Peptides against a protein of PDB entry 4ASU. Designs and how they scored, part 48

Target 1, 270 residues: chain A of PDB entry 4ASU
Amino acid sequence: ATLKDITRRLKSIKNIQKITKSMKMVAAAKYARAERELKPARVYGVGSLALYEKADIKTPEDKKKHLIIGVSSDRGLCGAIHSSVAKQMKSEAANLAAAGKEVKIIGVGDKIRSILHRTHSDQFLVTFKEVGRRPPTFGDASVIALELLNSGYEFDEGSIIFNRFRSVISYKTEEKPIFSLDTISSAESMSIYDDIDADVLRNYQEYSLANIIYYSLKESTTSEQSARMTAMDNASKNASEMIDKLTLTFNRTRQAVITKELIEIISGAA
Target 2, 83 residues: chain B of PDB entry 4ASU
Amino acid sequence: FTFASPTQVFFNSANVRQVDVPTQTGAFGILAAHVPTLQVLRPGLVVVHAEDGTTSKYFVSSGSVTVNADSSVQLLAEEAVTL

## One batch from the design tools (peptide; aimed at target 2 R42 S61)

Design b2_p20_3_s1 (made by RFdiffusion4, then SolubleMPNN; from b2_p20_3, 10 letters changed)
Fold by OpenDDE base, seed 1:
Structure b2_p20_3_s1 (fold): chain B 270 residues (1-270), chain C 83 residues (1-83), chain A 20 residues (1-20)
Amino acid sequence: as target 1 above (270 residues)
Amino acid sequence: as target 2 above (83 residues)
Amino acid sequence: ELKELLEAAEEGRKLLAELA
């Protein structure tokens, strides 16, 4: 490579480094906010799941319809955030199909659709786009819940798959159950709950679904921002290493050129 | 007893003497060893009676309340404010 | 690796522009 070529590459990589550093700072700010907002959201969301854990709700084996909700976003540059969710969705779908279940999929965020479109397009009910530009609100979750409930798909049980935030450097893809009204109503373990009107139970389930979706969105957002921050940091470091390598190459090449010129002067060669 | 909205936690696994909640089926008090039940909230007043005798008042919008067999209670409001 | 970084940078630039 000529000195000019090396210089051009150096300039390009330095620009990349500036961009990735800027992205890191933006991600850090968004992460800080997301983490603060996750604290109450987690208490709220975990609280909403308490019934299902304590009542040990089971779906009858003869029930065949299963819904998978994958939660991520529209936004890239966040490492394995989207692929992790998609991978678990694929695994779950395959296992359920092997068990003779009917599987339908909802994608929260366009990235899920992008990954699964080729192999699972026929299983998608709906994809929610415009996710990840702003922090999710309970209103957003309510809209998703309402759309699901009004979709006409009468699932028996389902799973919501999302990245749970552990720390700034760690997330885990997890699954939480969702149940249909019929499944809850028919569960033997629900008999201990006194004087539950059918309308009350329906409304309760609507809130439950909205609650878990909201919770999953908050976990996902926090995980995504932290992962993006890490990804941008790694990119910045990689750029730095490349700059160092190219700088060394530049210096060596420059010295070689000087040496050649000196030899030509000494020898009298044109 | 857990009482939270999506954006704020008021009580987290706390021990309380009594919680009065506004439900669509009517307002009722949740005492120790209350029978398991599920209810949905209507807009109204929540009153929390602490073990030390102090009372706290809140306004809630919609949401749910769960009383479990183990006496745990989850009060989850879409919106809630301290009065 | 360089190609990947360039692509990431371009996407990043677009994302940053949305925040401006």
Scores: peptide ipSAE 0.063, ipTM 0.893, DockQ to the pose 0.015
OpenDDE base, seeds 2, 3, 4, 5: peptide ipSAE 0.019, 0.020, 0.012, 0.016; ipTM 0.848, 0.843, 0.819, 0.839

Design b2_p20_3_s2 (made by RFdiffusion4, then SolubleMPNN; from b2_p20_3, 9 letters changed)
Fold by OpenDDE base, seed 1:
Structure b2_p20_3_s2 (fold): chain B 270 residues (1-270), chain C 83 residues (1-83), chain A 20 residues (1-20)
Amino acid sequence: as target 1 above (270 residues)
Amino acid sequence: as target 2 above (83 residues)
Amino acid sequence: EFEELLKAHEEGRRLLEELE
């Protein structure tokens, strides 16, 4: 490599490092906000899931329709955030298919579609785009919930798959159950609940779905920002190492050129 | 007893004496060891009676309330404010 | 690793431009 080539590469990598450092700071700011907003959202979401955990709602084995909701975003450069969700979606879909279930998929965020469109395009009901630019609101979750309920797809049971935030350096892809109104209303474990009006139960389920979606979005967002911050930090470090290596190469090459020129002068070959 | 909105937590696994909630079917008082039930909230007043005799009032919009067999209660409002 | 870094850079630059 010529001195000119090395210099050009050095300049390019230095620019990359500057950009990745800036992106790290932006991600850090968004992460801080997301983490603060996740605290109440988690209490709210976990509270919504309490019924399903305590009632131990079971879906009859003869019911075949299963819905998978994958939650991520439209934005990249966040490590394995999207691929982790997609991987678990694929695994779940395969397991359900092997069990003779009909599987339909909803993607929250364009990245899910981008990963799964080739292999699972026929299973997609809808993909929600424009996710991740702004923090998710309960209104956003309500829109998604409403769209699902109005889709006409009569699922018996479903799974929502998202990245749960653990710490700034850790997330875990998790699955939470979603049940249809019919499944809840017919569940034996629900018999202990006092005379529940059908309209009340329907409305309750609508809120429950919105609540769970909102919770998943908040967990996903926090995990994503944290992962992006880490990814940008790693990129910055990698750039730094490459700069050091290239700088050494540059210095060695420069010395070699000087030495060659001196030898030519001394030898009179000029 | 858990009472939260998407953006704020008012009670988290707290012990309370009584919670009055505005439901679509009318005002409902949740006492200790109340029978399991599910209800949907209407806009209105929530009153929390603490064991120490203190009373807190809240305005809530739509939402849900769950009373479980283990006497746990989840009050989840879309919007809620302290009065 | 370098190609991944370059790709990340291009995406990052685009993202920064969208934020400005």
Scores: peptide ipSAE 0.025, ipTM 0.838, DockQ to the pose 0.015
OpenDDE base, seeds 2, 3, 4, 5: peptide ipSAE 0.007, 0.023, 0.019, 0.022; ipTM 0.826, 0.846, 0.839, 0.842

Design b2_p20_3_s3 (made by RFdiffusion4, then SolubleMPNN; from b2_p20_3, 8 letters changed)
Fold by OpenDDE base, seed 4:
Structure b2_p20_3_s3 (fold): chain B 270 residues (1-270), chain C 83 residues (1-83), chain A 20 residues (1-20)
Amino acid sequence: as target 1 above (270 residues)
Amino acid sequence: as target 2 above (83 residues)
Amino acid sequence: EFEKLLEAAEEGRRLLEELE
């Protein structure tokens, strides 16, 4: 390689390193905020799921409509965050199809659509975009919940798939159940709640859906920012190593050029 | 007893004597061994009576309350503030 | 996109390592 080529490459990588370092800092700040906001969100979300865990709601086998909600974002450069969710969505969809279920998919965040659209385009109901630019709010979750409920797809049960935050270095892709109003109202395990008014149950279910979506968004966001921070750190380190190697190459090439020039001068061949 | 909003936790698996909640069908008190029920909240006053006799008051907007067979209670408000 | 730049950088790193 010529000195000019090496210099250009060095400049490019140094610029990339600056960007990745900056992105790391931004991700770190967003992570810190997300982690703080996740604490109450987790209590809130887990509280909302308590009924389903305690009641052990079962969907009859003759009910065939299943909704899969994948939760991620629009933003890349965060390691395996999106692919992990997509992988589990694919697995779940395949398992459900093998069981004779009808599967529809909702993507929260454009990255889910980007990964799955080619293979699962016919199963997609809707994709929610503009996710990840700002921290998710309960209002955002409510909008998603409302859109889902108004989509016209009458699912029997569903799965919300998202990355649960464990630590700054760890997340786990998990699945939580979503049930339709009809499924909940007809579940035998809900018999202890039989005195519940139908309108109350409907409203309750609407809140439940919004709550679970909100929870999943908060878990996903925290996981994503942490993963991005790690990814950007790794990128910065990789760039640093490359800079060192290119610098060595530059020095060697420079010496070779000088040597060549000297030989030409000494030999009179210049 | 768990009482939380999306942004704040007021009680997390706490033992309380009584919780008064505002529901669309009316306000009711949740005592120990209350029958299982699901309700939705209306804007109003939540009063938590602690075991030590202290009383805490909160304003809630909307949300849900769940009383389970195991006596666990989840009060989940969209918005809540301490009074 | 920046992701493409990162991929290119990683490829460059691999190539450099192979030459050493």
Scores: peptide ipSAE 0.023, ipTM 0.858, DockQ to the pose 0.009
OpenDDE base, seeds 1, 2, 3, 5: peptide ipSAE 0.022, 0.021, 0.021, 0.021; ipTM 0.848, 0.849, 0.853, 0.851

Design b2_p20_3_s4 (made by RFdiffusion4, then SolubleMPNN; from b2_p20_3, 10 letters changed)
Fold by OpenDDE base, seed 2:
Structure b2_p20_3_s4 (fold): chain B 270 residues (1-270), chain C 83 residues (1-83), chain A 20 residues (1-20)
Amino acid sequence: as target 1 above (270 residues)
Amino acid sequence: as target 2 above (83 residues)
Amino acid sequence: ELEELLKAHEEGRELLRELE
């Protein structure tokens, strides 16, 4: 490489490093906020899931319609955040298909669609875009829940797949169940719950769905921002290393050029 | 007893004597060993009676309440404020 | 020519310093 080429590369990488550092800082700020907001959201969301855990809702084997909701965002540069969710979605879809179930998919965040479009296009019901620019609100979750409920797709049970935040350096892709109103209403384990009005149960399930979606969004957001922060930090470090390497190369090349020219002068060749 | 909104936790797995909740079908009190039930909240007053006799009041907008067979209770309000 | 090379060398050093 010529000195000019090396210089150009150095400038380019330096600029990239500046960008990655800036992105790291932005991600860090968003992470800090997300983590704070996740604390109550987790209690809230886990509380909403308590019924399903305690009641041990079972879906009859003859029921075949299964909905998979993948939760991520529209934004990249966050490591394996999106691919992890997509991977688990694929696995779940395959398992369900093998079991003779009908599978439909909802993507929260455009990245899910981007990853699964070619292989699962026919199974997608809807993809929610514009996720990840601002912190998710309960209102956002409610909109998603409402859209799902009004989609006309009558699933029996479903799975919501999202990244649960563990620490600044760790997340885990998890799956939580969702159930249709009919499934809940007909579940034998629900018999212990006395005098549940059908309208009450419907409303309850609407809240439940919104709650779970909200929870998943908060977990996902926190995980994503943390992962992005780490990814950008790594990118910045890698850029730094590359700058060092290129600088050394530049110096060596420069010395070689000078030496060559000096030799030519001394020898009378130039 | 767990009482939370999406943005705030008021009680987390706490032991309480009684919780009065406003439901769409009417206000009712949840006491120890209440029968399992599901209800949805209407806008109104939540009153938590602690074991020590302390009473706390909250306004809730909407949400749900679950009483499980194991006597665990989840009160989940969309919005709630301390009064 | 040597003087030009020396100047080029110095310019190169300055450029590196700016990139650091």
Scores: peptide ipSAE 0.017, ipTM 0.824, DockQ to the pose 0.005
OpenDDE base, seeds 1, 3, 4, 5: peptide ipSAE 0.011, 0.016, 0.016, 0.015; ipTM 0.819, 0.833, 0.850, 0.840; seed 5 fails the geometry check

Design b2_p20_4 (made by RFdiffusion4)
Pose (drawn by RFdiffusion4):
Structure b2_p20_4 (pose): chain A 181 residues (1-270 with 5 gaps), chain B 83 residues (1-83), chain P 20 residues (1-20)
Amino acid sequence: ATLKDITRRLKSIKNIQKITKSMKMVAAAKYARAERELKPARVYGVGLIIGVSSDRGLCGAIHSSVAIIGVGDKIRSILTFKEVGRRPPTFGDASVIALELSIIFNRFRSVISYKTEYSLANIIYYSLKESTTSEQSARMTAMDNASKNASEMIDKLTLTFNRTRQAVITKELIEIISGAA
Amino acid sequence: as target 2 above (83 residues)
Amino acid sequence: SEALEEFQEAVEELAKEREE
């Protein structure tokens, strides 16, 4: 309730809002990279339960929608392949998955809407390239919604700060008048 | 005729005369009228004879060539670089 | 890179087995 507590909390939530907004544009830039590389990947991959995701969270209902194997550390987190989503998926990564050894992944449509031999590694590559494009655009919206929630929280606290600031001024003034009187 | 690597796409549904292809057994030159077959590739060159008579030379490390019941061929390699 | 070489060798072995 003290001004010091409110000033500390404002700076704390502002830090979260700046970071979440900073990841909205990052997901927007990484999504643009992912879609530019999805066009040649879709024309490349055309011709047992495999779950395709990533280690990196903060992407909304992507890991929860997909429901030994399992690519993406967050899919094993419910009940394996680790270290994906930090860097764009290469064909070599799809090859290692095929080397250690009917498939579930998120297909890219737009920014809002989604759906849940040598040839076998091409399907894994097709899923990896589709998934990261899906993971990044979903994260773009997840951090956009978080930036909105943190901004609403700052507005509510600013009104509290103005009430407390007024209450401190009047209290100090009463202590002066009474001390005089 | 479709020729693509994971990185870039060279031909998108040609519309081409013939394509020389490296295969595990020697080499195969796929004409417009070729039998339906499924083949796997080896380290070798790919020569693309364009419809206007010109030539295109690429290199292939590995992959697969697929010619369907119709006049359609899809050639895909892990890496294809010039030169 | 080494994993790609091992994968190419495995695919060639499987194709030879199928040809046999």

Design b2_p20_4_s1 (made by RFdiffusion4, then SolubleMPNN; from b2_p20_4, 10 letters changed)
Fold by OpenDDE base, seed 1:
Structure b2_p20_4_s1 (fold): chain B 270 residues (1-270), chain C 83 residues (1-83), chain A 20 residues (1-20)
Amino acid sequence: as target 1 above (270 residues)
Amino acid sequence: as target 2 above (83 residues)
Amino acid sequence: DEALERFNELVAKLAAEKQA
């Protein structure tokens, strides 16, 4: 490579490094906020799930309709965040299909649709777009919950798949159960709860769904921002290493050019 | 006893004497060893009576309350503010 | 001569590059 070529490459990589560093800082700021807001959201969400854990709600084996909700975002450059969710969705869908279940899919965030549209297009009920530009609110979760409940799809059981935040360097893709009103109302374990009418149970289920969706969004957002921060940091480091290598090459090439000219002078060829 | 909104935690696995909640079916007090129940909150005041005799009041917009067989209570409000 | 001057300049430049 000529000195000119090396210089051009150096400039290009330095520009990339500047961009990735800037993106890292933005992701870091968003992560810090997300992590703070996740603390109460986790208490709230886990509290909502407590009923289902304690009541041990089970779906009858003869029930066939299963809903999978994948939670992600529209935003890229965050490592394996989207692919991890999609992978688990695919696995779950395949397992359920093998068990003779009908599977429908809801995508929260456009990236889920982007990954799964070719293979699972017929299974999609709806995709929620414009996710990830701003922090999710309870209002956002309520809208999603309402749309799901009003979709007309009468699922028996469902699962919500999302990335749970562990640390700045770790997330885990997890699944939480979603139950239909009919499944909850018919569960034998619910008999211990006194003085519950149908209207109360319906309203309770609506809140529960919104709560779980909100929780999943907050976990997903925090995981995504941390992963993006890490990805941008890695990109910046890789750029730095490449700059160092090219700089050495540049220096060696320059020295070789000088040496060549010296030899030409000595030989009388110049 | 856990009392939280999406953005704030007021009580996390705390022991309390009594919690008065506004529900759609009427306001009632949750005492120790209350029978299991599920209720939906209406807009109103929550009153928490601590074991030390202190009383705290909160406004809640909506939400749910769960009393489990193990005497655990989850009060989850959409919005809640201290009075 | 001019060639010698250029030679000396290049030698000095090369030396400087190697020391840096």
Scores: peptide ipSAE 0.231, ipTM 0.799, DockQ to the pose 0.004
OpenDDE base, seeds 2, 3, 4, 5: peptide ipSAE 0.033, 0.211, 0.207, 0.026; ipTM 0.888, 0.832, 0.831, 0.886

Design b2_p20_4_s2 (made by RFdiffusion4, then SolubleMPNN; from b2_p20_4, 13 letters changed)
Fold by OpenDDE base, seed 5:
Structure b2_p20_4_s2 (fold): chain B 270 residues (1-270), chain C 83 residues (1-83), chain A 20 residues (1-20)
Amino acid sequence: as target 1 above (270 residues)
Amino acid sequence: as target 2 above (83 residues)
Amino acid sequence: SEAMAQFRAAVAAAAAAAAA
């Protein structure tokens, strides 16, 4: 490589390093906020799931319609965040299909669709875009919940798949159940809850769905920002190592060029 | 007893004497060993009576309340403020 | 958006250079 080529590469990598460092700082700020906001959101979301865990709501075997909701974002450069969710979605879809279930998919965030569109395009109902630019709000979750309920797809049960935040260096892809109003209303285990008006149950289910979606978004966002911060840190370190290597190569090449020029001068070669 | 909004936790698995909640079907008091029920909140006052005799008042917008068979209670409001 | 496009292009270029 010529000195010019090395210089051009050095400049390019230095620019990349600047970008990755900036992105790391942005991700760090978003992570810090997301982690703070996750604390109450987790209590809230887990509280909403308590009914389903305690009531042990079961879907009858004759019910075949299953909805998979994958929660991620539109934004890349966050390691395996999207692929982890997509992998579990694929696994769940395959397992359900093998069990004779009809499977439909909803993607929260465009990246899920980007990964699954070739293999699962026929199963996709909708993809929610514009996810991940700003922190998710309860309003955002409510919009998603309402759109799901109004989608016209009469699912019997569902699965929401998202990355649960563990630490700055760890997340786990998890699944939580989603039940249709009909499934909840027909569940024998719900008989212990006396005097539940149908309208009350409908409204309750709407809140429950919004709550679960909100919780999943908060977990996903925190995991994503942490993973992005780590990815950008790694990218910055890799760039630094490459800069050091290229700088050494530049210096050696420069010395070799000078030596060659001196020899050419001494030998009378042009 | 758990009482939370999306942004704030007021009670987390706490023991309380009584919780008064405003529901769409009417306000009711949740006592120890209350029968299991599901309700939705209407805008109004939540009053929490602690075991030590202290009373806390909150204003809530909307949401849900769950009383489970194990006597656990989840009060989940979209918005809540301490009064 | 432009910064991200430039970043992706630069990363792709760096990856191509590393594979080479």
Scores: peptide ipSAE 0.029, ipTM 0.851, DockQ to the pose 0.010
OpenDDE base, seeds 1, 2, 3, 4: peptide ipSAE 0.017, 0.021, 0.021, 0.021; ipTM 0.835, 0.854, 0.857, 0.857

Design b2_p20_4_s3 (made by RFdiffusion4, then SolubleMPNN; from b2_p20_4, 10 letters changed)
Fold by OpenDDE base, seed 4:
Structure b2_p20_4_s3 (fold): chain B 270 residues (1-270), chain C 83 residues (1-83), chain A 20 residues (1-20)
Amino acid sequence: as target 1 above (270 residues)
Amino acid sequence: as target 2 above (83 residues)
Amino acid sequence: SEALAEFQARVAAAAAARAA
């Protein structure tokens, strides 16, 4: 490689490093906000899931329609955030299919579709785009919930798959159940809840779905920002190492050029 | 007793004496050992009676309330403010 | 129900906000 080539490459990598450092800082700021907003969201979301845990709602085996909701975003450069969700979605879909279930998929965030569209295109009901540019709101979750309910797919049970935030350096892809109104209304374990009006139960379930989606979005966002911060840090470190290597190569090449020039002068070939 | 909105937590697994909630079917008081029920919130006043005798008032919008068999209660409002 | 109507109204508002 010529000195010019090395210099060009050095400049390029240095620019990349600047970009990755900047992105790291942006991700850090977004992470800090997301973490703060996750605290109440987690209490809220876990509270909504409490019914399902306490009632131990079971879907009968004869019920075959299963909905998988994968929660991520449109935005890349966040390590394995999207692939982890997609991987678990694939696994869940395969397991359900093997069990004789019909599986449909909803993607929250375009990245899910980008990963799964080729292999699971026929199973996709809808993909929600424009996710991840701003922090998710309850309104956003409500929109997703409504669209799901209006999708025309009458599922019996579902799985919402998202990355749960554990720490700045750790997330875990998790699955939480969602149930149709029919499933929850017919569940034997719900018999202890006295004389629930059908309209009340419907409304309750709508809020429950929105709540769970909101919770999943907040967990996902926090996980994503932390992962992006880490990814950008790693990219910056890798760039730094490459800069060091190229700098050494540059110095060696420069010395060789100087030596060659001196030889040409001494030999009179100049 | 858990009382939260998407953005704020007011009570998290707290022990309270009574919670009065506004529901679509009417306002009702949740006492210890209340029968399990699911209700939807209507906009209105939530009153939390603590064991120490203190009373806190909140205005809530829509949402849900769950009373479980184990006496745990989840009051989840879309919006809630202290009054 | 009024709650449902309110929920739907909020959803509509949120949808409009996303479309903008």
Scores: peptide ipSAE 0.069, ipTM 0.897, DockQ to the pose 0.054
OpenDDE base, seeds 1, 2, 3, 5: peptide ipSAE 0.069, 0.037, 0.026, 0.029; ipTM 0.888, 0.889, 0.872, 0.888; seeds 1, 3, 5 fail the geometry check

Design b2_p20_4_s4 (made by RFdiffusion4, then SolubleMPNN; from b2_p20_4, 10 letters changed)
Fold by OpenDDE base, seed 4:
Structure b2_p20_4_s4 (fold): chain B 270 residues (1-270), chain C 83 residues (1-83), chain A 20 residues (1-20)
Amino acid sequence: as target 1 above (270 residues)
Amino acid sequence: as target 2 above (83 residues)
Amino acid sequence: SEALKRFQEKVAEEAERALA
């Protein structure tokens, strides 16, 4: 490599390092906000899931339609955030298919579609884009919930798959159940609840869905920002190491060039 | 008793004496050992009666309330403010 | 070099999105 080539590469990597450092800072700020907003969201979301945990709702085996909702974002450079969700979605889809169930997929965030479109294109109902630029709001979750409910796919049971935030260095891909109105209405375990008007139950289920989606978005966002921060930090460190290596190479090459030139001058070959 | 909005937690697994909630089917009081039920909130006043006798008032928008068999209650409002 | 180029492109894309 010529000195010019090395210099160009050095400049390029230095610029990348600057960008990754900046992105790290941005991710850190977003993470801090996300983590703060996750605290109430978790209480809210876990509260919404409490019914399903306590009622032990079972879907009859004859019910074959299953919905998988994968929650991530449109944004990359966040380590395994998207791939982890996609991996679990694939696994779940395969397991359900093996059990004779029909599986449809909803992707929250374009990255899910990007990963799964080749293998699961026929199973996709809808993909929600423009996720991750702004912190998710309950309004966003409501829109997703509404779109899902209006998709025309009459699922019996569903799974929402998302990354649950554990710590700044840890997340876990988790699955939470989603049940259709019919499944909830027909569940034997629901018999302990007083006579609930059908309209009330429908509305309740709509809120529940929105609540769970909102919760998943908040968990996902927090996990993503943390992972991005880590990824950008790692990228910055890697860039630094590469800069050091290239700098050494540059210096060696420069010396070699100088030596060659001197020899040419001394030998009269120039 | 858990009472939260997406952005704020008012009660988290707290013991309360009574919670009055506005529902689409009417306002009702949740007491100890209330029968399990699911309800949807209408905009209105939530009144929480704490064990110490303190009464707190909140305005809520839409949402849900769940009373479970184990006497746990989840009041989840889309929006809620202290009054 | 190709991997680096791809990385650079991704970083640039994300940076643009972050700065937008």
Scores: peptide ipSAE 0.062, ipTM 0.882, DockQ to the pose 0.013
OpenDDE base, seeds 1, 2, 3, 5: peptide ipSAE 0.012, 0.028, 0.017, 0.023; ipTM 0.809, 0.842, 0.818, 0.858; seed 1 fails the geometry check

Design b2_p20_5 (made by RFdiffusion4)
Pose (drawn by RFdiffusion4):
Formats: structure tokens, C-alpha cells, sequence
Structure b2_p20_5 (pose): chain A 181 residues (1-270 with 5 gaps), chain B 83 residues (1-83), chain P 20 residues (1-20)
């Protein structure tokens, strides 16, 4: 309730809001990279339960929608392939998955809407390239919604700060008048 | 005729005369009228004879060539670079 | 035999791709 507590809390939630907004544009830039590389990947991959996701969270209902194997550390987290989503998925990564050894992944549509031999590794590559394009755009909205929630929280606390600031001024003033009187 | 690597796409549904292709057993030159077959590749060159008579030369490390019941061929390699 | 030879060639190709 003290001004010091409110000033500390404002700076704390402003730090979160700046970071979440900073990841909105990052997900927007990485999504643009992912879609540019999806066009040649879609024309490449045309011709057992495999779950395709990533280690990196903060992407909304992507890991929860997909429901030994299992690519993406967050899919084993419910009940394996690790270190994906930090860097764009290469064909070599799809090859290692095929080397260690009917498939579930998120297909890219747009920024809002989604759906859940040598040839076998091409399907894994097709899922990896589709997945990260889906993971990034979903993260773009998840951090956009978080930036909105943190901004609403700042507005509520600013009104508290103005009430407390007024209450401190009047209290100091009363202590002066009384001390005089 | 479709020729693509994971990185870039060279031909998208040609419309081409013939394509020389490296295969595990020697080499195969795929004409417009070729039998439906499924083949796997080896380290070798790919020569693309364009419809206007010109030539295109690429290299292939490995992959697959697929010619369907119709006049359609899809050639895909892990890496294709010039030169 | 020829099918196995194809499988071995595919495996060698995947291993080569993983090395890069």
C-alpha cells in the first residue's frame, strides 16, 4: 500500500510488459523466416505415434493441442528428442530422428487458424518445418495477449498510485496543521 | 518435372525434354515417355535438357527420383549445388 | 537382395546428411 511498494510493483510489471512486447516482434520476425522457408519445404515433402513440438514454450495452446519417440521436450512433459525450437529445424535434425528409429503436428494456415527409406525422413522434415511456422505465429499472439494483460495491470496500479499519492500529501498536511494548532 | 532440395527449388512441374539422373545402378536418362518406376540416387551429376534445346548442369549427392503412371517426374536431393 | 541394397544406400545417405 505504500508508494514505495507501488513504485516497485509498477517497474516490475513494466519489465514484463516490455519483454512480452519484445517477443511479439521476435515471433513476428521468426515467423516471416519460417514461412519463407516453408514454400520450398512444402513442394519437397509429399511422397506409430509421432508428436512434433519444441522445447521453447510461451506459445499458447500448441503443446497442449498435440495429444522412444516424441520430438520436442515439452511433449514428454505430460507423461525422446530434445533441443528444438531454439534454432530453425534443418534436414539433418530430421535425419537424426530417422536414424534413431501416423504423425501428429500443427499445420500452418495463417496467423490465427491452425489444425492438429528416404521418404520417411522427408515426412519428419515436412512436420518440423510446418511445426515451427505454427509455433512462432502462435507465440506472436500469446505474447500479444500477455502484453495486453500486463498493460491492463499497469493501468489499475497507476490509479492506486494516484490515490496513495494524494493520501500521503493530505496526511503530511494534517500533521503540520495540527502541530501548529 | 520437379527438382528440389530442402534448401531451394530448381524446377516446379516442368515441361521439360529429358533429365539425366544418377542412380544406384549406373545412370538413367528419363525421357518424356518413360516407364513408371521408383529409384534411389547416388553421388553424380544431373543434366537437364531444356525444352528450347539448352542445357542445365547440377550436382546431386543422394535422394530419390519418382516417375508416376502419367508423364510426371519428381526428383529430390538432399543437396544440389553449382558448381 | 536389391531391396536391402537400397535400404543400405538410404541409410548411408541419412548418415551423410546427419554429418552435415
Amino acid sequence: ATLKDITRRLKSIKNIQKITKSMKMVAAAKYARAERELKPARVYGVGLIIGVSSDRGLCGAIHSSVAIIGVGDKIRSILTFKEVGRRPPTFGDASVIALELSIIFNRFRSVISYKTEYSLANIIYYSLKESTTSEQSARMTAMDNASKNASEMIDKLTLTFNRTRQAVITKELIEIISGAA
Amino acid sequence: as target 2 above (83 residues)
Amino acid sequence: AAALERVEAARAALERAAAK

